# Peptides against a protein of PDB entry 6FBK: the designs that were tried, part 75

Target 1, 90 residues: chain A of PDB entry 6FBK
Amino acid sequence: EDTGVRVELAEEDHGRKSTIALRLWVEDPKKLKGKPKDNGAIEFTFDLEKETPDEVAQEMIESGFFHESDVKIVAKSIRDRVALIQWRRE

## One batch from the design tools (peptide; made by RFdiffusion4, then SolubleMPNN)

Design b2_p26_5_s4 (from b2_p26_5, 9 letters changed)
Fold by OpenDDE base, seed 1:
Structure b2_p26_5_s4 (fold): chain B 90 residues (1-90), chain A 26 residues (1-26)
Amino acid sequence: as target 1 above (90 residues)
Amino acid sequence: WEIGELKKTVVSKSGKVFNVYELIKT
């Protein structure tokens, strides 16, 4: 599903570590209910063993990146990308 | 898309670091 939010690897993944670098940005703002504060790319690490998409999304909301009503959309975007990355590693 | 200059760094309450970069559409 097209969430309007794009999540990509910020570095090449060799499947060697549990932490990956991700980059997230809004590609289609019409898909979001609120208006994101920034229009840039948000780069962050994601620990495949300790973190969850929902928790990271919540942190982004609390940090002011997105409107609270869009937490599920952001979480889904991260989840889908992480799932794909993990699938490729297997 | 091309990643440009670092615009700002935001640290969450838990200490997670979010670096915001300029996004240049190519």
Scores: peptide ipSAE 0.815, ipTM 0.958, DockQ to the pose 0.952
Fold by OpenDDE base, seed 3:
Structure b2_p26_5_s4 (fold): chain B 90 residues (1-90), chain A 26 residues (1-26)
Amino acid sequence: as target 1 above (90 residues)
Amino acid sequence: WEIGELKKTVVSKSGKVFNVYELIKT
């Protein structure tokens, strides 16, 4: 499913550590219910062992990046990318 | 897409750092 939100690795993943760097940005704002405050790429670390897409997405909402109604869309975008990364590590 | 300059840094309540970079399409 195309969420309109793109998430990619901000660094090469050698599968050696539990923390990865991700970049997230909106490709299709029409797929979001709210209007994001920023029109840029959000870079952040993601701990594969300690963090969850839902928690990180919620933090983004609370930080003002996205509307509360879009938390699940953001979380899904992160989750989908993280899953792909983990599958590649196997 | 191309990642440009760092525009701002946002720190969440828990202390998580979010760096916002310019997004260049063309």
Scores: peptide ipSAE 0.816, ipTM 0.958, DockQ to the pose 0.922
Fold by OpenDDE base, seed 5:
Structure b2_p26_5_s4 (fold): chain B 90 residues (1-90), chain A 26 residues (1-26)
Amino acid sequence: as target 1 above (90 residues)
Amino acid sequence: WEIGELKKTVVSKSGKVFNVYELIKT
């Protein structure tokens, strides 16, 4: 499913670390209910063992990046990418 | 898409760092 939010690796993943670097940005703003304040790529680390997509998405909302009504779509975009990365590591 | 210069840095309530970079579409 196309969430309109894109999440990519910010660095090459060799599958050795539990932490990865990700970049997130909006490709299709029409998919979101609110309008993000920034139109750039948000780069952040994600701990595959300690963090969850929902928690990180909530942190982004609380930090003012997205509207509260879009927390689930943001979380889904992160979850989908993380799942793909973990699958590739197997 | 191409990642450009760093625009700003935001630190969340928990201390998580979010770096915002310019997006360049060409």
Scores: peptide ipSAE 0.815, ipTM 0.958, DockQ to the pose 0.951
Fold by OpenDDE base, seed 4:
Structure b2_p26_5_s4 (fold): chain B 90 residues (1-90), chain A 26 residues (1-26)
Amino acid sequence: as target 1 above (90 residues)
Amino acid sequence: WEIGELKKTVVSKSGKVFNVYELIKT
């Protein structure tokens, strides 16, 4: 499903580390309920063993990147990309 | 899409770092 939020690897994944670098940005703002105050690409690390998409998404909301009503959309975008990366590693 | 200059760095309450870069479409 197209969430309107794009998440991509910020670095090559050699499948060796438990942490990966990701970049997240809005491609279709109409898919969001709120209006993000930034229109750039957010780069961050994601620990495949310790972090969850929901927790990271919540941190982004609390940091002011997105409206609280869009936490699940952001979390889903991260989850979907992480799943693809993990499946590729198998 | 192309990644441009670093606009700002935001640190969450838990200490997680979010680096925001310019997003260039054209």
Scores: peptide ipSAE 0.815, ipTM 0.958, DockQ to the pose 0.899

Design b2_p26_6_s1 (from b2_p26_6, 10 letters changed)
Fold by OpenDDE base, seed 2:
Structure b2_p26_6_s1 (fold): chain B 90 residues (1-90), chain A 26 residues (1-26)
Amino acid sequence: as target 1 above (90 residues)
Amino acid sequence: ARPKVKFKVLSKEEAEAAKKEAEERR
């Protein structure tokens, strides 16, 4: 499912670290219920062992990047990318 | 303890460069 939110690696993943650098941006704002702020992209580290997409998405809401009604779509976007990265590591 | 800044906001130019970089990795 196209969430309208894109998540990509901010660095090359060699599969050595439990942390990965990610970048997140809105590609289709029409998929979101709220109006996201006009930010270019958000770069952040994701700990594959300690963090969850839902927790990180919630932190983005608390930081004011997205409306609370869009927390699940943001979380899904992160989850889908993380799952793909983990799949490629095996 | 100092609050840790988790999110780095990229400029529009940095974001466009990041999008291009991501496309090249695919």
Scores: peptide ipSAE 0.638, ipTM 0.881, DockQ to the pose 0.581
Fold by OpenDDE base, seed 5:
Structure b2_p26_6_s1 (fold): chain B 90 residues (1-90), chain A 26 residues (1-26)
Amino acid sequence: as target 1 above (90 residues)
Amino acid sequence: ARPKVKFKVLSKEEAEAAKKEAEERR
């Protein structure tokens, strides 16, 4: 599914760490608000063992980066990327 | 307790460089 939100690795994944660096941007800048609206991308670490895409997406809403209506789209985009990373580790 | 997440907002130039880098990794 094309969510219009892109999540990519911000580092090379060697499959050894439970924490990965990710970067996120949107195709439509109107989906962003606050500082990311002007600049266009967010980088963050994601702990594969301790964090969930939904909780991280909620924190992005609380930080003022997205409208609450887009939280599930953001969470899905993170989840999809995390799944791909885990599949590549197998 | 949920781990604290720190978000780094990239500049426009950094964002474009990051997009290019991400494309090269695919």
Scores: peptide ipSAE 0.561, ipTM 0.845, DockQ to the pose 0.776
Fold by OpenDDE base, seed 4:
Order: structure tokens, then sequence, then C-alpha cells
Structure b2_p26_6_s1 (fold): chain B 90 residues (1-90), chain A 26 residues (1-26)
């Protein structure tokens, strides 16, 4: 499913640490607001053991990067990438 | 309480570089 939100590794994953650097951008600028609307990309560290995609997505909404209505698609995009990363580590 | 998450908004140049890098890894 194409959410229009892209989440990628911001670093090479060697599978050694629980934290990973991720980059997120949205293809549809209408889904962005605030600072990311100008440049379209957000970089962040994600702790595979301590954080959840839903929590991170909620923080992004609270930071003013997305509309509340898009929290679930943002969370899904993060989740899908994280799941893929975890799968490749197995 | 949820963990505190810090977000870095990339510059236009950084964003383009990041897109290129991501495309290379796909």
Amino acid sequence: as target 1 above (90 residues)
Amino acid sequence: ARPKVKFKVLSKEEAEAAKKEAEERR
C-alpha cells in the first residue's frame, strides 16, 4: 500500500544496535505542515526496543508536522519500514 | 509517558541528498 509517506534508513544497518536513523518524507506536500513543508524531510532516531511507530507518529503530529487525521498513515509507514528492517535482521 | 523523540528537519539540500541516497539503497 502506497501511503504517500516514505521512510528509509538514514544509515547503513549492520544489525548491531537497537537504534536506527530514519528519514521520512511525504510525496504530497498537502499532508505536511510546519517546517517540513518547506523541505519535505524529517530525520530521526528510532529505538527498536523502546519506541513504537504510533508514539513517534503522535510526536510528529504534536510537533506540527502532520494533521491529526494522518497520524495512522504516518505510523503505518514507519511501522512498515521498521518491520522490514527487523525482518532483514532475522 | 512516551519517549521523547527529536526530529531534525532537513534543509532542501540535505533532503535532496537523502532522497538520492535512499534511491541507491532500494
Scores: peptide ipSAE 0.568, ipTM 0.849, DockQ to the pose 0.800
Fold by OpenDDE base, seed 3:
Structure b2_p26_6_s1 (fold): chain B 90 residues (1-90), chain A 26 residues (1-26)
Amino acid sequence: as target 1 above (90 residues)
Amino acid sequence: ARPKVKFKVLSKEEAEAAKKEAEERR
């Protein structure tokens, strides 16, 4: 599913550490109603062992980056990227 | 255990550069 939210690696993943740098931006403003339409991108670290996409998405909502109604879209976008990274590490 | 600054907001210019870099890595 095209969520309209893009999540990419902000660094090269060598598969050595549990923490990865991610970059998130809105590609399709039709999919989202929050502030990211006017923002550039958001960079953040994600701990593959300690954090969940849903918790991080909720923190982004609380920080005012997205509307509450978009939390699941954001969480899915993070989850899909994290899953791909983990798959590539295996 | 939480960093003081978890989220870094990039400018549109920085984001455009990042998009270009990501496109080049494809």
Scores: peptide ipSAE 0.544, ipTM 0.831, DockQ to the pose 0.649

Design b2_p26_6_s4 (from b2_p26_6, 12 letters changed)
Fold by OpenDDE base, seed 2:
Structure b2_p26_6_s4 (fold): chain B 90 residues (1-90), chain A 26 residues (1-26)
Amino acid sequence: as target 1 above (90 residues)
Amino acid sequence: SLPKVEFKVLSEEEARRAREEAEARR
């Protein structure tokens, strides 16, 4: 499902470390209930062993990047990308 | 999990370059 939020690797993944650099941005604002206050991109590290997409999405909400009602769609976007990365590592 | 301390916000120009880079990797 197209969430309207895109998540990509900010670096090459050689599958050697538990943390990865990700970039996140909105491609289709119409799919979000709220209006993001930033039209740029967010870069962050994600710990594949310790962090969850839901918790990271919650922190983005707390930081004011997205509306509370969009937490699940943001989390799904992160989850889908992380899953692809993990599948490629195996 | 531990809370994230920092999110790096890219400018619109940096974001554009990041998108182009991501597309080039596919």
Scores: peptide ipSAE 0.487, ipTM 0.833, DockQ to the pose 0.747
Fold by OpenDDE base, seed 5:
Structure b2_p26_6_s4 (fold): chain B 90 residues (1-90), chain A 26 residues (1-26)
Amino acid sequence: as target 1 above (90 residues)
Amino acid sequence: SLPKVEFKVLSEEEARRAREEAEARR
């Protein structure tokens, strides 16, 4: 499913760390709020053992980057990328 | 689970490079 939100690795993954660097950007400017609205890109770390896509997406909304109605779209995009990364590590 | 506190908003140049790298991987 095309969510209009893209999530990619911000670093090379050697499968050694539980924490990975991710980049997220939104193709639809209507989904962005605050500072990220200018360039539409956010970089962050994600702990594969301790964090969840839903909690990270909620924190992004609380930080003022997205509308509350888009939390599930953001969470799904993060989840899909994390799932692919974990699959490649197995 | 741990809450996320730190988010880096990319500059225009950083955002452009990130998109180019993503396109090159596809």
Scores: peptide ipSAE 0.479, ipTM 0.827, DockQ to the pose 0.759
Fold by OpenDDE base, seed 4:
Structure b2_p26_6_s4 (fold): chain B 90 residues (1-90), chain A 26 residues (1-26)
Amino acid sequence: as target 1 above (90 residues)
Amino acid sequence: SLPKVEFKVLSEEEARRAREEAEARR
């Protein structure tokens, strides 16, 4: 499913760390708020053992990067990428 | 789960490079 939100690895994954660097950007700038509205790209670390896509997405909303109505879309995009990364590690 | 507090907003140049790299993978 195309959410309009792109999430990829910001580093090479050797499958050794629980923490990974992710990069997120939105195709439609209208979905963005605050500082990311200018360039539309955000990088962050994600702990595969300690963090969840839903909580990270909520923090992005609270940080003012997205509208509250888009929290589920953002969470899904992160989840889909994380699931793919985990699949490739197995 | 741990709260997320650090988000890096990319510069224009960083964002451009990232998009070009992603496009090359399509």
Scores: peptide ipSAE 0.485, ipTM 0.827, DockQ to the pose 0.737
Fold by OpenDDE base, seed 3:
Structure b2_p26_6_s4 (fold): chain B 90 residues (1-90), chain A 26 residues (1-26)
Amino acid sequence: as target 1 above (90 residues)
Amino acid sequence: SLPKVEFKVLSEEEARRAREEAEARR
């Protein structure tokens, strides 16, 4: 699905750490709020064992990066990338 | 799960470079 939100690895994944560095950017500037509005790119760590895409997306909303209406799209984009990473680790 | 602690907003140059790299991988 073309969510307009892109999530990629910000580092090489060797499958050893439970945490991964991710980079997220939004193609549609209308979906952005606050500080990332101009450049539309955010980097963060994600713990594959402890964190969930929904909770991380909600934290991004609370941080003022996105509108509340886009939380599910953001969560899905993170989830899809995380799932792909996990599949590649198998 | 633990709450998210840090989100790094990329600078203009960092964001530009990241986009160029991502575009090159398409």
Scores: peptide ipSAE 0.510, ipTM 0.834, DockQ to the pose 0.705; fails the geometry check

Design b2_p26_7_s1 (from b2_p26_7, 9 letters changed)
Fold by OpenDDE base, seed 3:
Structure b2_p26_7_s1 (fold): chain B 90 residues (1-90), chain A 26 residues (1-26)
Amino acid sequence: as target 1 above (90 residues)
Amino acid sequence: MKEFLVTTEDGRRYRVRADGTREELP
């Protein structure tokens, strides 16, 4: 499903660390219910062993990046990218 | 708490935290 939110690696992943650097931005704002506060990319780390897409998405909401009604779509975008990264590590 | 680095459309960069704080970066 196209969430309208893109997530990609901000740094090359060598599969050695449990943490990865990600970059997230809105590609299609029409897919979101609310209007994002910023129009730029958000960079952050993601711990593959300790963090979950839902928790990180919630933190983004609390930080004011997205409307609360879009937490699930943001979480999905993160989850989908993380899954791809993990599959490549196998 | 988790920190996020955001680049706005005007090219400015900020460090954002869940507590609502937003500080501009050099």
Scores: peptide ipSAE 0.712, ipTM 0.932, DockQ to the pose 0.826
Fold by OpenDDE base, seed 4:
Structure b2_p26_7_s1 (fold): chain B 90 residues (1-90), chain A 26 residues (1-26)
Amino acid sequence: as target 1 above (90 residues)
Amino acid sequence: MKEFLVTTEDGRRYRVRADGTREELP
């Protein structure tokens, strides 16, 4: 499913550590229920062992980046990318 | 507290925390 939210690695993943650097931005705002505060990219770390897409998405909401109604779509975009990264590590 | 680095349309960069605070980065 195309969430309209793009998530990519912010730096090359060598598969050596449990943390990865991600970059997230809105590619198609029409797919969101609310209007994001910023148009630019958000960079952050993601701990593959300690964090979950839903928790990080919620932190983004609390930080003011997205509307509450879009927490699940943001979480899904992170989850889908993380899954791909983990599959590539195998 | 988790930190996010955001780049705005005008090219400015900010450190954003879960408490909603923003700090402009040089």
Scores: peptide ipSAE 0.713, ipTM 0.932, DockQ to the pose 0.861
Fold by OpenDDE base, seed 1:
Structure b2_p26_7_s1 (fold): chain B 90 residues (1-90), chain A 26 residues (1-26)
Amino acid sequence: as target 1 above (90 residues)
Amino acid sequence: MKEFLVTTEDGRRYRVRADGTREELP
């Protein structure tokens, strides 16, 4: 499912660390219920062992990037990308 | 507290935290 939110690796993943660098941005704002504060990319680290997509998405909402009604769509975008990265590491 | 780095359309960069703080980066 196309969430309208794009998530990519911000750095090359060599599969050596439990922490990865991600970049997230809105590709199709019509898919969101609210209006995002910024139009630029958001960069952040993600700990594959300690963090979850839902918790990170919630922190993004609390930081003011997205409306609270879009927490699930943001979390799904992160989850889907993380899953792909983990599958490639196998 | 998790930190996020955002780049605006004008090319400026900011460090954003859940406590509401936004710090411009060089």
Scores: peptide ipSAE 0.710, ipTM 0.931, DockQ to the pose 0.775
Fold by OpenDDE base, seed 5:
Structure b2_p26_7_s1 (fold): chain B 90 residues (1-90), chain A 26 residues (1-26)
Amino acid sequence: as target 1 above (90 residues)
Amino acid sequence: MKEFLVTTEDGRRYRVRADGTREELP
């Protein structure tokens, strides 16, 4: 499912650390219910052992990046990318 | 509290936190 939100590695993952660097940005704003505050990319770390896509997405909402109604789509975008990264590490 | 680094359309960069703070980065 195309969420309209892209999430990619901000740096190469060598599979040695529990934390990864991610970059997130809106590719298709029509997929979102609200209008994002910023048009640029958001960079952040993600702890594969301690953090969840839902919690990180909620923190993005609280930080004012996205509308509350878009928390699920943002969480899904992060979840899908994290899953791919974890599968590649195995 | 998690920190996010955002780049705006004009190319400026900021550190953003859930407490509402936004600090411009060099």
Scores: peptide ipSAE 0.710, ipTM 0.931, DockQ to the pose 0.806

Design b2_p26_7_s2 (from b2_p26_7, 9 letters changed)
Fold by OpenDDE base, seed 1:
Structure b2_p26_7_s2 (fold): chain B 90 residues (1-90), chain A 26 residues (1-26)
Amino acid sequence: as target 1 above (90 residues)
Amino acid sequence: MKEFLVTDEAGERYRVGADGTRERLE
């Protein structure tokens, strides 16, 4: 599903660490219920063993990046990318 | 606890803390 939110690797993944560097930005703001505070890319690390897309999405909202009503769409965007990365590691 | 780095339209980078506090990066 096209969430309007894009997530990509910020650094090359060599498959050696449990953490990855991600970059997230809004490609289609019309897909969101609220209006994002920024239109720039957000960079962050993601621990494949300890963190979950839902929890990270919540932290983004608490940090003020997105409206609380968009937590699920943001989480889905992260989840979908993480799944692809994990599949690629196999 | 989670730290985020955001780049604005002007290319300026900020570190954003869990409380939403922003610090411009050099």
Scores: peptide ipSAE 0.669, ipTM 0.912, DockQ to the pose 0.832
Fold by OpenDDE base, seed 3:
Structure b2_p26_7_s2 (fold): chain B 90 residues (1-90), chain A 26 residues (1-26)
Amino acid sequence: as target 1 above (90 residues)
Amino acid sequence: MKEFLVTDEAGERYRVGADGTRERLE
């Protein structure tokens, strides 16, 4: 499912650390219910062992990046990318 | 709690705090 939100690695992943650097931005704003505050990319780390896509997405909402009604779609975009990264590590 | 860095259309970078406050990175 296309969420309209793009998530990519901000740094090369050599599969050595439990944390990864990610970059997230809106590719298709029509997929979101609310209007994102920014039109640029958001950079952050993600701990593969301690954090969850839903919790990180919620923090983005609390920080004012997205409307609360879009928490699930943002979480899904993160989850899908994280899954791909984990599959690549195997 | 979590730190986020955002880059706007002009290329300006900001550090976003837990309360949503922003600090331009100079």
Scores: peptide ipSAE 0.670, ipTM 0.912, DockQ to the pose 0.800
Fold by OpenDDE base, seed 4:
Structure b2_p26_7_s2 (fold): chain B 90 residues (1-90), chain A 26 residues (1-26)
Amino acid sequence: as target 1 above (90 residues)
Amino acid sequence: MKEFLVTDEAGERYRVGADGTRERLE
């Protein structure tokens, strides 16, 4: 499902590190319940071994990027991209 | 606690802390 939130690699993934660089931004704010604080891209690292999309999404909410009601849709966006990256590595 | 970088429309970059504080990156 289209979450309206886009997540992509911020750097080329060589499949060597457990950490990847991601970029996340809102393409369709109407898909979110709350109003995001920013309209720009958010960059962050994601440790494929230590972190989970849900935990990272929660930290984004705590940092003020999104409303708490949108934590699951943000997490899904991250999860879907991470899954694709992992599948591409295999 | 995770660090996030946000880029605004003008291309300015900010470091956002866990508490939501922002620091413009030089």
Scores: peptide ipSAE 0.668, ipTM 0.912, DockQ to the pose 0.800
Fold by OpenDDE base, seed 5:
Structure b2_p26_7_s2 (fold): chain B 90 residues (1-90), chain A 26 residues (1-26)
Amino acid sequence: as target 1 above (90 residues)
Amino acid sequence: MKEFLVTDEAGERYRVGADGTRERLE
């Protein structure tokens, strides 16, 4: 399902580290219940072994990027991209 | 606590902390 939130690699992934650099932004704001604070992309690292999409999404909410009601949709967007990256590493 | 980097419409980059505090990157 299209979450309206896009997540892409901010740097090329050579599959050497457990940490990847990601860029996240809202492509379709109508999919969100709240209005995101920014229109630009958010850059962050993600540890494939230690972090979870839900935890990172929660931290984004706490930082004020998204409304609390959108935590699940944000988490899903991260999860889907992370899964794809992990599959490509195999 | 996780740090996030965001760029505003003016092209200015900011570091955003867990508490939402923003600091412009020079």
Scores: peptide ipSAE 0.669, ipTM 0.912, DockQ to the pose 0.758

Design b2_p26_7_s3 (from b2_p26_7, 9 letters changed)
Fold by OpenDDE base, seed 2:
Structure b2_p26_7_s3 (fold): chain B 90 residues (1-90), chain A 26 residues (1-26)
Amino acid sequence: as target 1 above (90 residues)
Amino acid sequence: MKVFLVTTEDGRRYRVRADGTRELLE
């Protein structure tokens, strides 16, 4: 599913740390119900052992980046990328 | 507290905290 939200590694992943650096941005705003506050990329760390896509997405909403109605679509975008990264590590 | 770094359309970067507060990065 194309969420309209892109998530990529912000730095090369050597598979040595439990944390990864991610970059997230809206590629197709029409896929979202609300209007994102910013047009640029959001950078953040993600702890593969302690954090979940849903919780991080909720924090983004609380921080004001996205409308609350888009929490699930944002979470899915993060989840899908994290899954790919974890699969590559194996 | 989760910290995010955002780059706005004008190219400026901000540190954004979980409470929504923003700090311009120099």
Scores: peptide ipSAE 0.705, ipTM 0.928, DockQ to the pose 0.869
Fold by OpenDDE base, seed 1:
Structure b2_p26_7_s3 (fold): chain B 90 residues (1-90), chain A 26 residues (1-26)
Amino acid sequence: as target 1 above (90 residues)
Amino acid sequence: MKVFLVTTEDGRRYRVRADGTRELLE
């Protein structure tokens, strides 16, 4: 499902570290219930062993990037990308 | 707490804290 939120690797992944660098931005704002604060990309690290998409998405909401009603759609976008990255590492 | 970096349309880059405060990066 197209969430309207895009997540990509911000750096090349050589499969050596448990942490990855990600970039997230809104591609289709019509898919969101609320209005995102920024139009630009958000960069952050993601620990494949310690963090979860839901927790990171919640932190983004608390930081003010997205409306609280969009926590699940943001989490899904992160989850889907992380899954693809993990599959490529196998 | 987790740190986020955001780039605005004018190209400026900010460090965003968990409480929502922003710091312009030099």
Scores: peptide ipSAE 0.702, ipTM 0.927, DockQ to the pose 0.782
Fold by OpenDDE base, seed 3:
Structure b2_p26_7_s3 (fold): chain B 90 residues (1-90), chain A 26 residues (1-26)
Amino acid sequence: as target 1 above (90 residues)
Amino acid sequence: MKVFLVTTEDGRRYRVRADGTRELLE
């Protein structure tokens, strides 16, 4: 599924830390139900052992970045990228 | 608890807190 939301590493991942730095932004706003507050990139850390995409997505909603109806789309975007990163670490 | 950094269209960077409060990074 094309979520219209892109997530990538904000820095190189050497596979040594349980935390990674991510950058997230809307590439295709038409895929979202609501209008995001910003059109720029959001940077944040993600703890591979302690955090979940759903929880982080919910925090983004609470912080006002996205409409509540788009929480699952945002979560999926994070989940998909995290999965790729974890696969590359193996 | 979660802290986000966002860059707006005008090129400014903000620290965004859980309550939605934004702090301009200078």
Scores: peptide ipSAE 0.699, ipTM 0.926, DockQ to the pose 0.817
Fold by OpenDDE base, seed 4:
Structure b2_p26_7_s3 (fold): chain B 90 residues (1-90), chain A 26 residues (1-26)
Amino acid sequence: as target 1 above (90 residues)
Amino acid sequence: MKVFLVTTEDGRRYRVRADGTRELLE
């Protein structure tokens, strides 16, 4: 599913750490219900063992990046990328 | 407290904290 939100590795993943660096940005704003505050990329770390896509998405909303109605689509974008990264580590 | 780094349309970079406060990165 195309969420209109892209998530990529901000740094090369050597599969050694439980934390990864991610970059997230809106590629198709029409897929979102609200209007994001920024048009640029958001960089952050993600702990594969301690954090969840839903919780991180909620923190992004609380920080003012996205409208609350878009929490699920943002979370899905993070989840899909994280799953892909984990599968590649196996 | 989760920390995010954002690049705005004008190319400036900010550190954003959970409370929404932004700090310009120089």
Scores: peptide ipSAE 0.701, ipTM 0.927, DockQ to the pose 0.819

